# Ledger of designs, part 51: peptides against a protein of PDB entry 4GXB

Target 1, 277 residues: chain A of PDB entry 4GXB
Amino acid sequence: VPTEEVSLEVLLSNGQKVLVNVLTSDQTEDVLEAVAAKLDLPDDLIGYFSLFLVREKEDGAFSFVRKLQEFELPYVSVTSLRSQEYKIVLRKSYWDSAYDDDVMENRVGLNLLYAQTVSDIERGWILVTKEQHRQLKSLQEKVSKKEFLRLAQTLRHYGYLRFDACVADFPEKDCPVVVSAGNSELSLQLRLPGQQLREGSFRVTRMRCWRVTSSVPLPSGSTSSPGRGRGEVRLELAFEYLMSKDRLQWVTITSPQAIMMSICLQSMVDELMVKKS

## One batch from the design tools (peptide; aimed at target 1 M207 C209 R211)

Design b2_p23_4_s2 (made by RFdiffusion4, then SolubleMPNN; from b2_p23_4, 8 letters changed)
Fold by OpenDDE base, seed 4:
Structure b2_p23_4_s2 (fold): chain B 277 residues (1-277), chain A 23 residues (1-23)
Amino acid sequence: as target 1 above (277 residues)
Amino acid sequence: EFENPVLELDLHFPPSDVAKYDS
């Protein structure tokens, strides 16, 4: 693509649009810096955020496709998809809520975390009781962003990334699940017929390895899941998990977000390694 | 049919133990 100056739209978690003037040849970090400058986010806080490619759903929710890599050209990455549903989103890129303290010290950082958290609650990524929701709304009405975040940090799945409903082979074959990544785990929420809601916690520290595979389903006469057209690429995330002492088992998640899940796993592992150093 | 998860969970799996596997 020829190097040209373009206006690129980057969304915040709440859907707020940030327009930045960048070059088509600008890499992910260049674009991130431009966004930071536009928002007046200080340089020392840029590293706490990343740019993500997402698909905007009809309800305005974001389905995370992947994190933009350092070598990528965000303008090219998003425009090459030739669909207006694909967007670039700014989101925090760390998992440990302790890092919120650093970000919240700055007004812009605070606002970004607040906007993200509000959005995550509204989208049901962060799970809240009725009472907690009432408290959060009260704090929101008072525009008490710090107190809002402090309360939010105590909530279930705070800081998690929630994926679209998908299928796993655990605990049973073809089990519909909702996967969330955070706190050094994959959480699999599911309800089997006649059973109560269950959550499987797969800690990254018990994953021996993982892989993403892509395949084209052969036209098997078996009921293709409704909505997967013939020839759609099937993505799977498989990880080998230490279920018990000396017992490894493969768990496979079938999801179009398998790549994003893998990115989350690696990111969580990387963060854990940094904390150990 | 898939039911959206809610806050209150009845069961957790797999059982968590103290043992860590360093990958």
Scores: peptide ipSAE 0.017, ipTM 0.556, DockQ to the pose 0.023
OpenDDE base, seeds 1, 2, 3, 5: peptide ipSAE 0.021, 0.022, 0.024, 0.015; ipTM 0.540, 0.544, 0.546, 0.524; seeds 1, 2, 3, 5 fail the geometry check

Design b2_p23_4_s3 (made by RFdiffusion4, then SolubleMPNN; from b2_p23_4, 7 letters changed)
Fold by OpenDDE base, seed 3:
Structure b2_p23_4_s3 (fold): chain B 277 residues (1-277), chain A 23 residues (1-23)
Amino acid sequence: as target 1 above (277 residues)
Amino acid sequence: EFENPEAFYDLHFDPSDVAKYRS
């Protein structure tokens, strides 16, 4: 790709647009630094955030596709898809809420976390009771960002990434599930007809390994998720999980976001390694 | 296939880590 100066749009979690002038040849870190500079985010806080490729849904919700890697060219990565639905989003890229303390010390960092958290609550990524929602709204009206975040940090699935509804083969084959990644786990939420919501927790420390596979389903055997045509590429995340003592079992999630799920797993593992060091 | 270097680090059989669905 020829090197040219371009205007690149990067979105915050709440949809706020940040326009940066970059080169088409600028790598992910270069673009991230440009965004940080535009926001007046200090250099020492840049490492707490990453750029993500997302697909914006009609309702404005983001479906995370993948994290942009260091060697990538964000402008090329997003424009090569030739669809305006794809966006680049800035989001925090750590899992342990303890790191919020470092970020919250800075006004810009605080604002970024606040905006992200508000968005995550509004989108239902963070689970709240009616009373908790009332309390959060009150704090939001007062623009008490620190108190808002402190309350939010106690909420279920704070700091998680929520994926689009998909299918898993656990606890039974072809179960519709909603997967969320966070707190060193994959949370699988399941609601069977006429039943209450159930949640399964898969801790990364009990995963021996994982893999992403792509396949073309045969016309006769594909339980295609609604909207996938016959012969469409099917992505799966499979992980081998320690179910009980000396019992490993493969769990497979079928999702277009399988790549993003695997990135989350790797990221959570990496963070655990850092914390242990 | 990605091997997990943190696998089974806390082999303390915590029942909470066992894959199960709960309400």
Scores: peptide ipSAE 0.343, ipTM 0.817, DockQ to the pose 0.041
OpenDDE base, seeds 1, 2, 4, 5: peptide ipSAE 0.331, 0.336, 0.069, 0.340; ipTM 0.807, 0.804, 0.665, 0.811; seed 4 fails the geometry check

Design b2_p23_4_s4 (made by RFdiffusion4, then SolubleMPNN; from b2_p23_4, 8 letters changed)
Fold by OpenDDE base, seed 5:
Structure b2_p23_4_s4 (fold): chain B 277 residues (1-277), chain A 23 residues (1-23)
Amino acid sequence: as target 1 above (277 residues)
Amino acid sequence: EFENPEAFYDLSFDPSDVAKYES
């Protein structure tokens, strides 16, 4: 792609559009800096956010595809897909809520976290009781953003990234599950026939390793997921988990978001390493 | 395959951290 000046749209979690003028040859960091400048986000807070490639669903929800890498060209990355469903989204890129304190000290940072948190609650990524929801709404009506965030930080799955419904081979084969990544874990929620909602926690510190694999189903195969045609690439995330003392077991998640899941795992591990240094 | 450098960092094996489905 020749180097040209273009207007690039970057979305916030709540769907707010940020238009920036960039070059087609600008790398991810250049675009991120442009977005920060447009929002009046201080330079020292840029590192707390990243750009993500997402697919916008019909209901306006985002299915995260991957994090844009440092040397990528965001304009090329999104336009090469030749679909208007793909968007670039700005989101916080850390897991430990302690880092919220740094971001919240700035008005723009506070607003970004607030907007993201409101969106995550509305989309069901953060789990709330009826009473908690009432409290949150009260704070929202008062526009008490800091208090809102402080309450939100105590909620289940605060800071998690929720994936689209998929399939896992645990606790049994072909179990429909909803996976969420956060707090150094993968949370797998499932409801088997006639059973209550269950949640399994897989802590990254108990994962020896993980891998992503791709396969092409045979045309004669059945697809269980609506919208996926026969012969489409099937992605799987497999991780080897310490189930008990000296007992490792592979767990496999079948999902189009397997790559994003692996990115989350790596990111959580990286953050843990930084915290230990 | 990605090796996890943080694997088994906690030398104290807590059975509660093992994958369990809770309602």
Scores: peptide ipSAE 0.287, ipTM 0.715, DockQ to the pose 0.040
OpenDDE base, seeds 1, 2, 3, 4: peptide ipSAE 0.271, 0.238, 0.287, 0.250; ipTM 0.714, 0.713, 0.717, 0.716

Design b2_p23_5 (made by RFdiffusion4)
Pose (drawn by RFdiffusion4):
Structure b2_p23_5 (pose): chain A 263 residues (1-190, 198-221, 229-277), chain P 23 residues (1-23)
Amino acid sequence: VPTEEVSLEVLLSNGQKVLVNVLTSDQTEDVLEAVAAKLDLPDDLIGYFSLFLVREKEDGAFSFVRKLQEFELPYVSVTSLRSQEYKIVLRKSYWDSAYDDDVMENRVGLNLLYAQTVSDIERGWILVTKEQHRQLKSLQEKVSKKEFLRLAQTLRHYGYLRFDACVADFPEKDCPVVVSAGNSELSLQLREGSFRVTRMRCWRVTSSVPLPSGGRGEVRLELAFEYLMSKDRLQWVTITSPQAIMMSICLQSMVDELMVKKS
Amino acid sequence: SYQEFIESHYLNKTFHNPAFDPS
C-alpha cells in the first residue's frame, strides 16, 4: 500500500471512539502506540492491550473476527473489507486477572478496564441474574471504579471472551451452544461443559471451499479440539462456527500465557 | 484477498498444545 497519512477510528469495547492519525503502511504495533499516546496510556502498559478486528452488530455489540498480528496493517485490514460494519477495537489481551493489578496501578489503565467490564456486563459476557444486574448498575454509581472492578473480578465469566451463538457436537451432534473463552478453558453453554486448555492435546481449524451466496461466498468453518476426557481417553469435540479462527486464536493465546507463566 | 491471506495462516491446520498434560 502506498504510504499516506489517514485517520483511523479505533473503538473501545464500549464503542467509545478514539481517533488517531496513522500511516496506511503502519503495522499493528505502530497503530497500538498511536492509540496509547492519544489515551495517555503509559508505554509500559501497552503490552497488556491488543487491537482486534470486529463486526459491529445492529445493536452495537461486537463479534470478534481476529486479534491483529504484528505483521498486519490495521488500516488495510479494516478498509479492505469495504464495509462500514467492520471496526478496529482496543481491548485487554491477557487472561489471568492477576495482571489487572499491574494495569489498575495507572489511572488510564484502570479507566480502560472499567469501561470494558461495564460493557462486558451490559452485553452478557459476564453472567449475572436480572436482579444482580440491577444491583451492579446501582453499585456503579455509588462506588469508585476501582471498587467496582474488584467486585467484577469475582463475577461469573469475568475475563472471558464470548462468541456468537453456534453449534457443537458436544454433548450431542448439532447442539446449539454459546462458547466463551477464558480462565484457561473453553466454556460451552448448551447445561454446561468446561474444557480445560491443559487437557487439549491439539486443535484444528477446517474450512469448506467457498460456496455461492445463499456478492459474498460462504464457508463452513469448524474448530475441533482433541480432549483428554479421562485417563488414556482422547475425544475430538467439534464446534461449527464462523468464528472458529478467533476461537483458535484464543486457545493459542491462553496456552501461550500458561507457558509464559510456567517459564 | 487480503482477508483470505490472513485466514490462510489458520485454515486446514492442526495446532499442538505444548501445555498438554496427560496426567

Design b2_p23_5_s1 (made by RFdiffusion4, then SolubleMPNN; from b2_p23_5, 7 letters changed)
Fold by OpenDDE base, seed 2:
Structure b2_p23_5_s1 (fold): chain B 277 residues (1-277), chain A 23 residues (1-23)
Amino acid sequence: as target 1 above (277 residues)
Amino acid sequence: SYQDLIDSLYLNRTFENPVFDPS
């Protein structure tokens, strides 16, 4: 791609558009810096955020495709898909809520976290009770961003990334699940017929390894899942999990977001390693 | 495609977990 100056749109979690002038050859960090500058985010806080490639759903929700890597060219990454549904999103990229304290000290950082958190709640990524929702709305009306975040930090799945509904082979084959990544775990929410909503927690520290695989569905056998065209690549995330003492079991999640799930796992592992060092 | 190239970085690779705790 020839190097040209272009206007690139980067979205915040709430859909706010940030337009930056960048080069087509600018790498992820270059674009991130441009976005930070546009937002007046200080340099020392840039590292708390990342750019993500997402697919915007009909309801405006984001289906995360991947975190843009350092070597990627965001302009190329998004435009090469040749679809308006794909966007670049700025989001915090750490998992431990303790890091919120650093980010919240800055007005811009606070605003970013607030906007993201509001969006995550609205999208159901953060789980709230009716009472909690009332409290959050009250704080939102008062525009008490710090208090809002403090309350939000106590909520279930705060800081998690929620994936689109998919399928897992746990607890049984072809089980519909909703996967969320956060707090050094993969949370699998499922509702089996006639049963209550259940959550399986898979802690990263109990995963020996994981792998993303791709396969082409056989023409004759697999009913095309609604929305997948014939010949679409099927992605699976498989991880080997310590179910009990000395008992490892493979768990496989079939999802078009398997790559993103893997990225989340890697990111969570990396953060844990930093804490151990 | 560009996307395929990026995806190839993640596909069919086994990641060993350095923070795995077998205890």
Scores: peptide ipSAE 0.675, ipTM 0.965, DockQ to the pose 0.830
OpenDDE base, seeds 1, 3, 4, 5: peptide ipSAE 0.676, 0.671, 0.675, 0.674; ipTM 0.966, 0.964, 0.965, 0.965; seed 1 fails the geometry check

Design b2_p23_5_s2 (made by RFdiffusion4, then SolubleMPNN; from b2_p23_5, 7 letters changed)
Fold by OpenDDE base, seed 2:
Structure b2_p23_5_s2 (fold): chain B 277 residues (1-277), chain A 23 residues (1-23)
Amino acid sequence: as target 1 above (277 residues)
Amino acid sequence: SYWDEINSLYLNKTFENPVFDPS
């Protein structure tokens, strides 16, 4: 692709559009810096955020495809898909809510976290009780962003990334599940016929390894997307999990977002390593 | 291709977990 100046649209979690002028040859960090500058986000907070490739669903929700890599060219990545459904989204990229404290100290950072959290709650990524919902709405009406976030930090699946409904072989084969990544775990929520909602928690520290596989090579210039009909590549995330003492078991998730799940695992592992060092 | 290169980073690779705790 020839190097040209282009206008690139980057979305916040709430769908707010940020237009930046970049080069087609600009890498992810360059674009991220441009977005930060446009938002007046200070340089020292840029590292708390990342750019993601997402598919916007009909309801406005985002299906995360991948985190844009450092060497990736965001403009090329999104435009090469030749579909308006694909967007670039800015989102926080850390898992430990303790890092919120650093981000919240800045007005722009606070606003970003607030907008993201509101969106995540509205989309059902963060689970709330009726009472919690009432409290959150009250705080939202008051535009008390800090208090809102403090309450949100206590909520179930705060900071998690929720994936589209998919299938796992746990606890049974071909079990429909909703996977969420966060708090150094993969949460698998399932509802079997006639049963209550169940959640399986797979802590990253109990995963020996993981792998993403495909039945067929991914088409060049395309990503796996639900609804592409015949020819959609089936991706699977398999991880070997320590179920009990000295008992390892493979768990396999079949999802077009298997790559993104793997990225989340890697990211969570990396963060844990930083904390361990 | 551009996408093949990106996808190759994740596909058909086994990631060993350095923070795995077997205890």
Scores: peptide ipSAE 0.666, ipTM 0.961, DockQ to the pose 0.791
OpenDDE base, seeds 1, 3, 4, 5: peptide ipSAE 0.665, 0.664, 0.664, 0.665; ipTM 0.960, 0.960, 0.960, 0.960; seed 1 fails the geometry check

Design b2_p23_5_s3 (made by RFdiffusion4, then SolubleMPNN; from b2_p23_5, 6 letters changed)
Fold by OpenDDE base, seed 1:
Structure b2_p23_5_s3 (fold): chain B 277 residues (1-277), chain A 23 residues (1-23)
Amino acid sequence: as target 1 above (277 residues)
Amino acid sequence: SYWDEIDSLYLNKTFHNPVFDPS
């Protein structure tokens, strides 16, 4: 692709548009720095955020496709898909809420976390009770962003990334599930016929390994191509899980977001490794 | 290709977990 100066749109979690002037040859970090500069985010906080490729649904919700790689060219990646549904989104990229303390000390960082958290609650990614919702609403009306975040940090699935409804083979084959990644786990919510809502927690420390496979060939060599996963390509995330002492079992999730799930697992593992260092 | 490089990072690759705790 020829090197040219272009205007690139990057969205925040709440849909706010950030327009940056970049080169088509700029890599992910270059674009991220441009976005940070536009937002007046300090350099030392850039590392707490990442750029993601998402598909915007009709209702405005984001279906995360993948995290942009370091070597990737964001402009090329998003435009090559030839669909206006695909967007680039800025989001925090750490899992441990303790890192919020570093980010929220800065006005811009605080605003980003606040906007993301509000959006996650509105989208149902963070689960709230009626009482919690009342408290959050009160804090939001007062624009008490720090207090809002402190309360939000205590909520169920705070910091989780929620995926589109998909299918798993656990606890039985062809179970409809909603998968969420966060707090060093994959949470699987399912409702079987005639049963109450159930949630299964798969901690990453109990995953020996995982893999992403495709049951059908990828025609264009890209898992991010429009229409893929919508009947054309079937992606699966399989992980070997320690169910009990000395008992490993494979769990398979069938989802067009299998790659993103794998990325989340890798990211959570990496963060845990840093903590152990 | 550009897309092949991205896909090769994830597809048909087994990731072994270094923080796996068998206990």
Scores: peptide ipSAE 0.641, ipTM 0.956, DockQ to the pose 0.744
OpenDDE base, seeds 2, 3, 4, 5: peptide ipSAE 0.639, 0.640, 0.636, 0.640; ipTM 0.956, 0.956, 0.956, 0.956; seed 2 fails the geometry check

Design b2_p23_5_s4 (made by RFdiffusion4, then SolubleMPNN; from b2_p23_5, 6 letters changed)
Fold by OpenDDE base, seed 3:
Structure b2_p23_5_s4 (fold): chain B 277 residues (1-277), chain A 23 residues (1-23)
Amino acid sequence: as target 1 above (277 residues)
Amino acid sequence: SYWDEIESLYLNKTFLNPVFDPS
């Protein structure tokens, strides 16, 4: 790709737009630094955030596609898709809420975490009771960002990334589930008709390995497309899980976000490695 | 393509978990 100066739009979790001037050849870190500079985020806090490729849904919600890796060219990554639905989003990239303390010490960092958390609650990524929601709204009205975050940190699925509804072979074959990644686990939520919400927790430390595979489904009667497009590829995340002592079992999640799930797993593993070193 | 190359880094690869605890 020829090197040219371009204007790149990066969104915050709340949809706020940050425009930065970068080169088409700038890598992810270069763009991230540009965004940080635009926001007046200190250099020492840049490492707590990452750029993500997302697809914006009609309702404004974000479906996370991929975390942009260091070697990627964000401008190329987003523009090559040739769809305005795809956006680049800035989001915190750590899992342990303890790191919030470092970020919250800075005004800009605090604002970023606050905006992200508000958005996550509004989108239902963070699970709240009616009473908790009332408390959060009260704090939001008072613009008490620190107190808001402290309360939010205690909430279920705080810091989790929620995926679009998909299918898993757990607890039974072809179960509709909502997967969330966070706190060194994959949470699979299942609500069957007339039944209470069930949640399966798969801790990363009990995963021996994982893989993402792709397959092309057989043509259905309504599908007359002679060609195989990317949109027809079915992705699956499979991980081998220690269900009980000396008993490993494969769990498979069928989702177009399987790659993103894998990236989350790797990210959580990396963070755990840092903590254990 | 650019995207295919990136996706190839994640597809059809088995990642062993270094923090796996069999205990």
Scores: peptide ipSAE 0.654, ipTM 0.959, DockQ to the pose 0.807
OpenDDE base, seeds 1, 2, 4, 5: peptide ipSAE 0.649, 0.653, 0.650, 0.651; ipTM 0.957, 0.959, 0.958, 0.958

Design b2_p23_6 (made by RFdiffusion4)
Pose (drawn by RFdiffusion4):
Structure b2_p23_6 (pose): chain A 263 residues (1-190, 198-221, 229-277), chain P 23 residues (1-23)
Amino acid sequence: VPTEEVSLEVLLSNGQKVLVNVLTSDQTEDVLEAVAAKLDLPDDLIGYFSLFLVREKEDGAFSFVRKLQEFELPYVSVTSLRSQEYKIVLRKSYWDSAYDDDVMENRVGLNLLYAQTVSDIERGWILVTKEQHRQLKSLQEKVSKKEFLRLAQTLRHYGYLRFDACVADFPEKDCPVVVSAGNSELSLQLREGSFRVTRMRCWRVTSSVPLPSGGRGEVRLELAFEYLMSKDRLQWVTITSPQAIMMSICLQSMVDELMVKKS
Amino acid sequence: LGSETLYTRDDDGYLLPPEVTHF
């Protein structure tokens, strides 16, 4: 791509706009640093956040496509799709909530965690009852951002990433499920199954050839993971999802974080 | 089948480079 200065909109998880001037040839880290500079996020906290490509739904919710890798050019990644429904999003990119402590020591970092947690509750990524949700919106007005976040850290699925509804062959073939990734596991809500990352020997991402539109081709995508169900018993679990690659990225990210911790 | 990518791990649990196959 010829080098040229352009304006790039990067959204926070709640849809707030962050406009940055970047080059068409800037890579992911360059764009991330420009967004951090605009938000006044300290350099030493940039590593706790990442940029994601998402599809924004009609209701404003985001369906995560992929975390942008180091070699990617974010301006090209989003513009090449030729559709205004695709956006670049900044979101925390770690899994263990113990790292929230490092981020919350800074006002901007705290504001970012607060904004995405409020959105996570509003969009049902964090699981609360109707009554609890009512209380939370109230506590939100009455407590500091810090106090609100400490409470949110104890809520079901805090720190998880939720995927569009899809199907899986667990527990039975073609079961409708909602899959979420977090806390070193995949959660399949059918009833529920909890599949620990440490019990996955491997996982595979498969795709059909592109098929004619039922002007975009269609592809059947699957994410299958080989799971240690019990001693010396491995069983494949298959999820059919257009977001199979994002799920694979989350599994790799969670495994990488476990290994960094182990080291 | 159009493509397959396999992610595997070594004995120490480290991820190996993904194996990618196109059909």

Design b2_p23_6_s1 (made by RFdiffusion4, then SolubleMPNN; from b2_p23_6, 8 letters changed)
Fold by OpenDDE base, seed 3:
Structure b2_p23_6_s1 (fold): chain B 277 residues (1-277), chain A 23 residues (1-23)
Amino acid sequence: as target 1 above (277 residues)
Amino acid sequence: LGSETVFTRDENGNLLPPVVTFY
């Protein structure tokens, strides 16, 4: 691709558009720095954020596809998909809410976390009771961003990334689940027939290994779920989990977001290792 | 046509370089 100056649109979690002038040859970090500069985010806070490739749904919600890697060219990565549904989103890239303290010290950082948190609540990624919702709305009306975040930090699934509904082989085969990643775990929400909503917690500390599998189904064996076009890539995330002492069990999640789930696992493990050092 | 990428943690919990297999 010839090196040219282009205007690139990067979205915040709330859908706010940030337009940056970059080169088509600019790598992910270069684009991230350009976005930070546009927002007046200090250089020392850039590392708390990352660029993600997402698919915008009809309702305006974001389905996270993957984190943009360092070697990628964000302009090329998004435009090569030839669909306006694909966007680049800026989001915080750490899991431990303790790092919020560093980011919140800066006005721009505070605003970014606030916007993300509001969006995550609105999208149902963060789970709130009616009373908590009332309290959050009151704080939002008062524009008390710090207090809003402090309350939000106590909420269930704060800092989690919620994935689209998918299928797992746990606890039963072909079980519909909603997966969320955060707090060094994968949370699997499921409802079995005749049962209440259950949550399975899979801590990354108990995952020794995992795998991402990409496959193209053969035409003949397609138990075609009616909506998947012929030849679509099937992605699976499987992880080996220590259920109990000396009992390892594989859990497999079938999801178009399997790559993103794996990236979350990698990121959570890396963060945990930094904390142990 | 497919691929498998395997992530493994070492004895200290650190991630080893992923192993990619194509088939």
Scores: peptide ipSAE 0.618, ipTM 0.955, DockQ to the pose 0.792
OpenDDE base, seeds 1, 2, 4, 5: peptide ipSAE 0.612, 0.615, 0.614, 0.615; ipTM 0.953, 0.954, 0.954, 0.954

Design b2_p23_6_s2 (made by RFdiffusion4, then SolubleMPNN; from b2_p23_6, 6 letters changed)
Fold by OpenDDE base, seed 2:
Structure b2_p23_6_s2 (fold): chain B 277 residues (1-277), chain A 23 residues (1-23)
Amino acid sequence: as target 1 above (277 residues)
Amino acid sequence: LGSETVFTRDENGNLLPPEVRHF
């Protein structure tokens, strides 16, 4: 692609648009710096955020596709898909809520975390009781962003990234699940009859390995389920999990977001390694 | 045709470089 100056739209978690002038040849960090500058985010806080490629759903929710890597050209990465559904989103890129303290010290950082958290609650990524929702709403009405975040930090799945409904082989084969990544785990939520929720927590520390498999089903004469077009790539995330002492079990998640799930696993592991060093 | 990327931890819990297999 020729090097040209372009206007690039980057979204915040709440869908707020940040327009930046960048070069088509600017790498992810260059674009991130441009976004930070546009937001007046200090340079020392840039590292707490990342750019993500997402697909915007009809309801305005984001389906995370992947984290943009350092060597990528965000303009090319998004425009090459030739679909307006694909967006670049700025989001916090750490898992430990302790890092919120560093980010919250800055007004812009605070605003970003607040906007993200509000959005995550509205999208049902953070699980909230009726009473908690009332409390959060009261704090939101008061625009008490710090207090709002402090309360939110106590909530279930705070800081998690929620994926689209998918299928796993746990606890049973072909089990519909909602996967969320956060707090050094994958949470697999299964809806049971009667609105009961069964959650499987898979701590990354107990994962021996994981893999992402991309496969194109061979046209086997078996009736492909009517919803998958002939030739669609199937993505799976599988991880080997220490279920008990000396008992390893593979868990396989079939999801178009398997790559993003893997990125989350890697990121959570990396963060844990930084904390141990 | 497919690809598999395997992420493995060492004995210390460190991630090894991912292995990519094509099939």
Scores: peptide ipSAE 0.152, ipTM 0.745, DockQ to the pose 0.782
OpenDDE base, seeds 1, 3, 4, 5: peptide ipSAE 0.149, 0.141, 0.026, 0.152; ipTM 0.742, 0.735, 0.540, 0.745

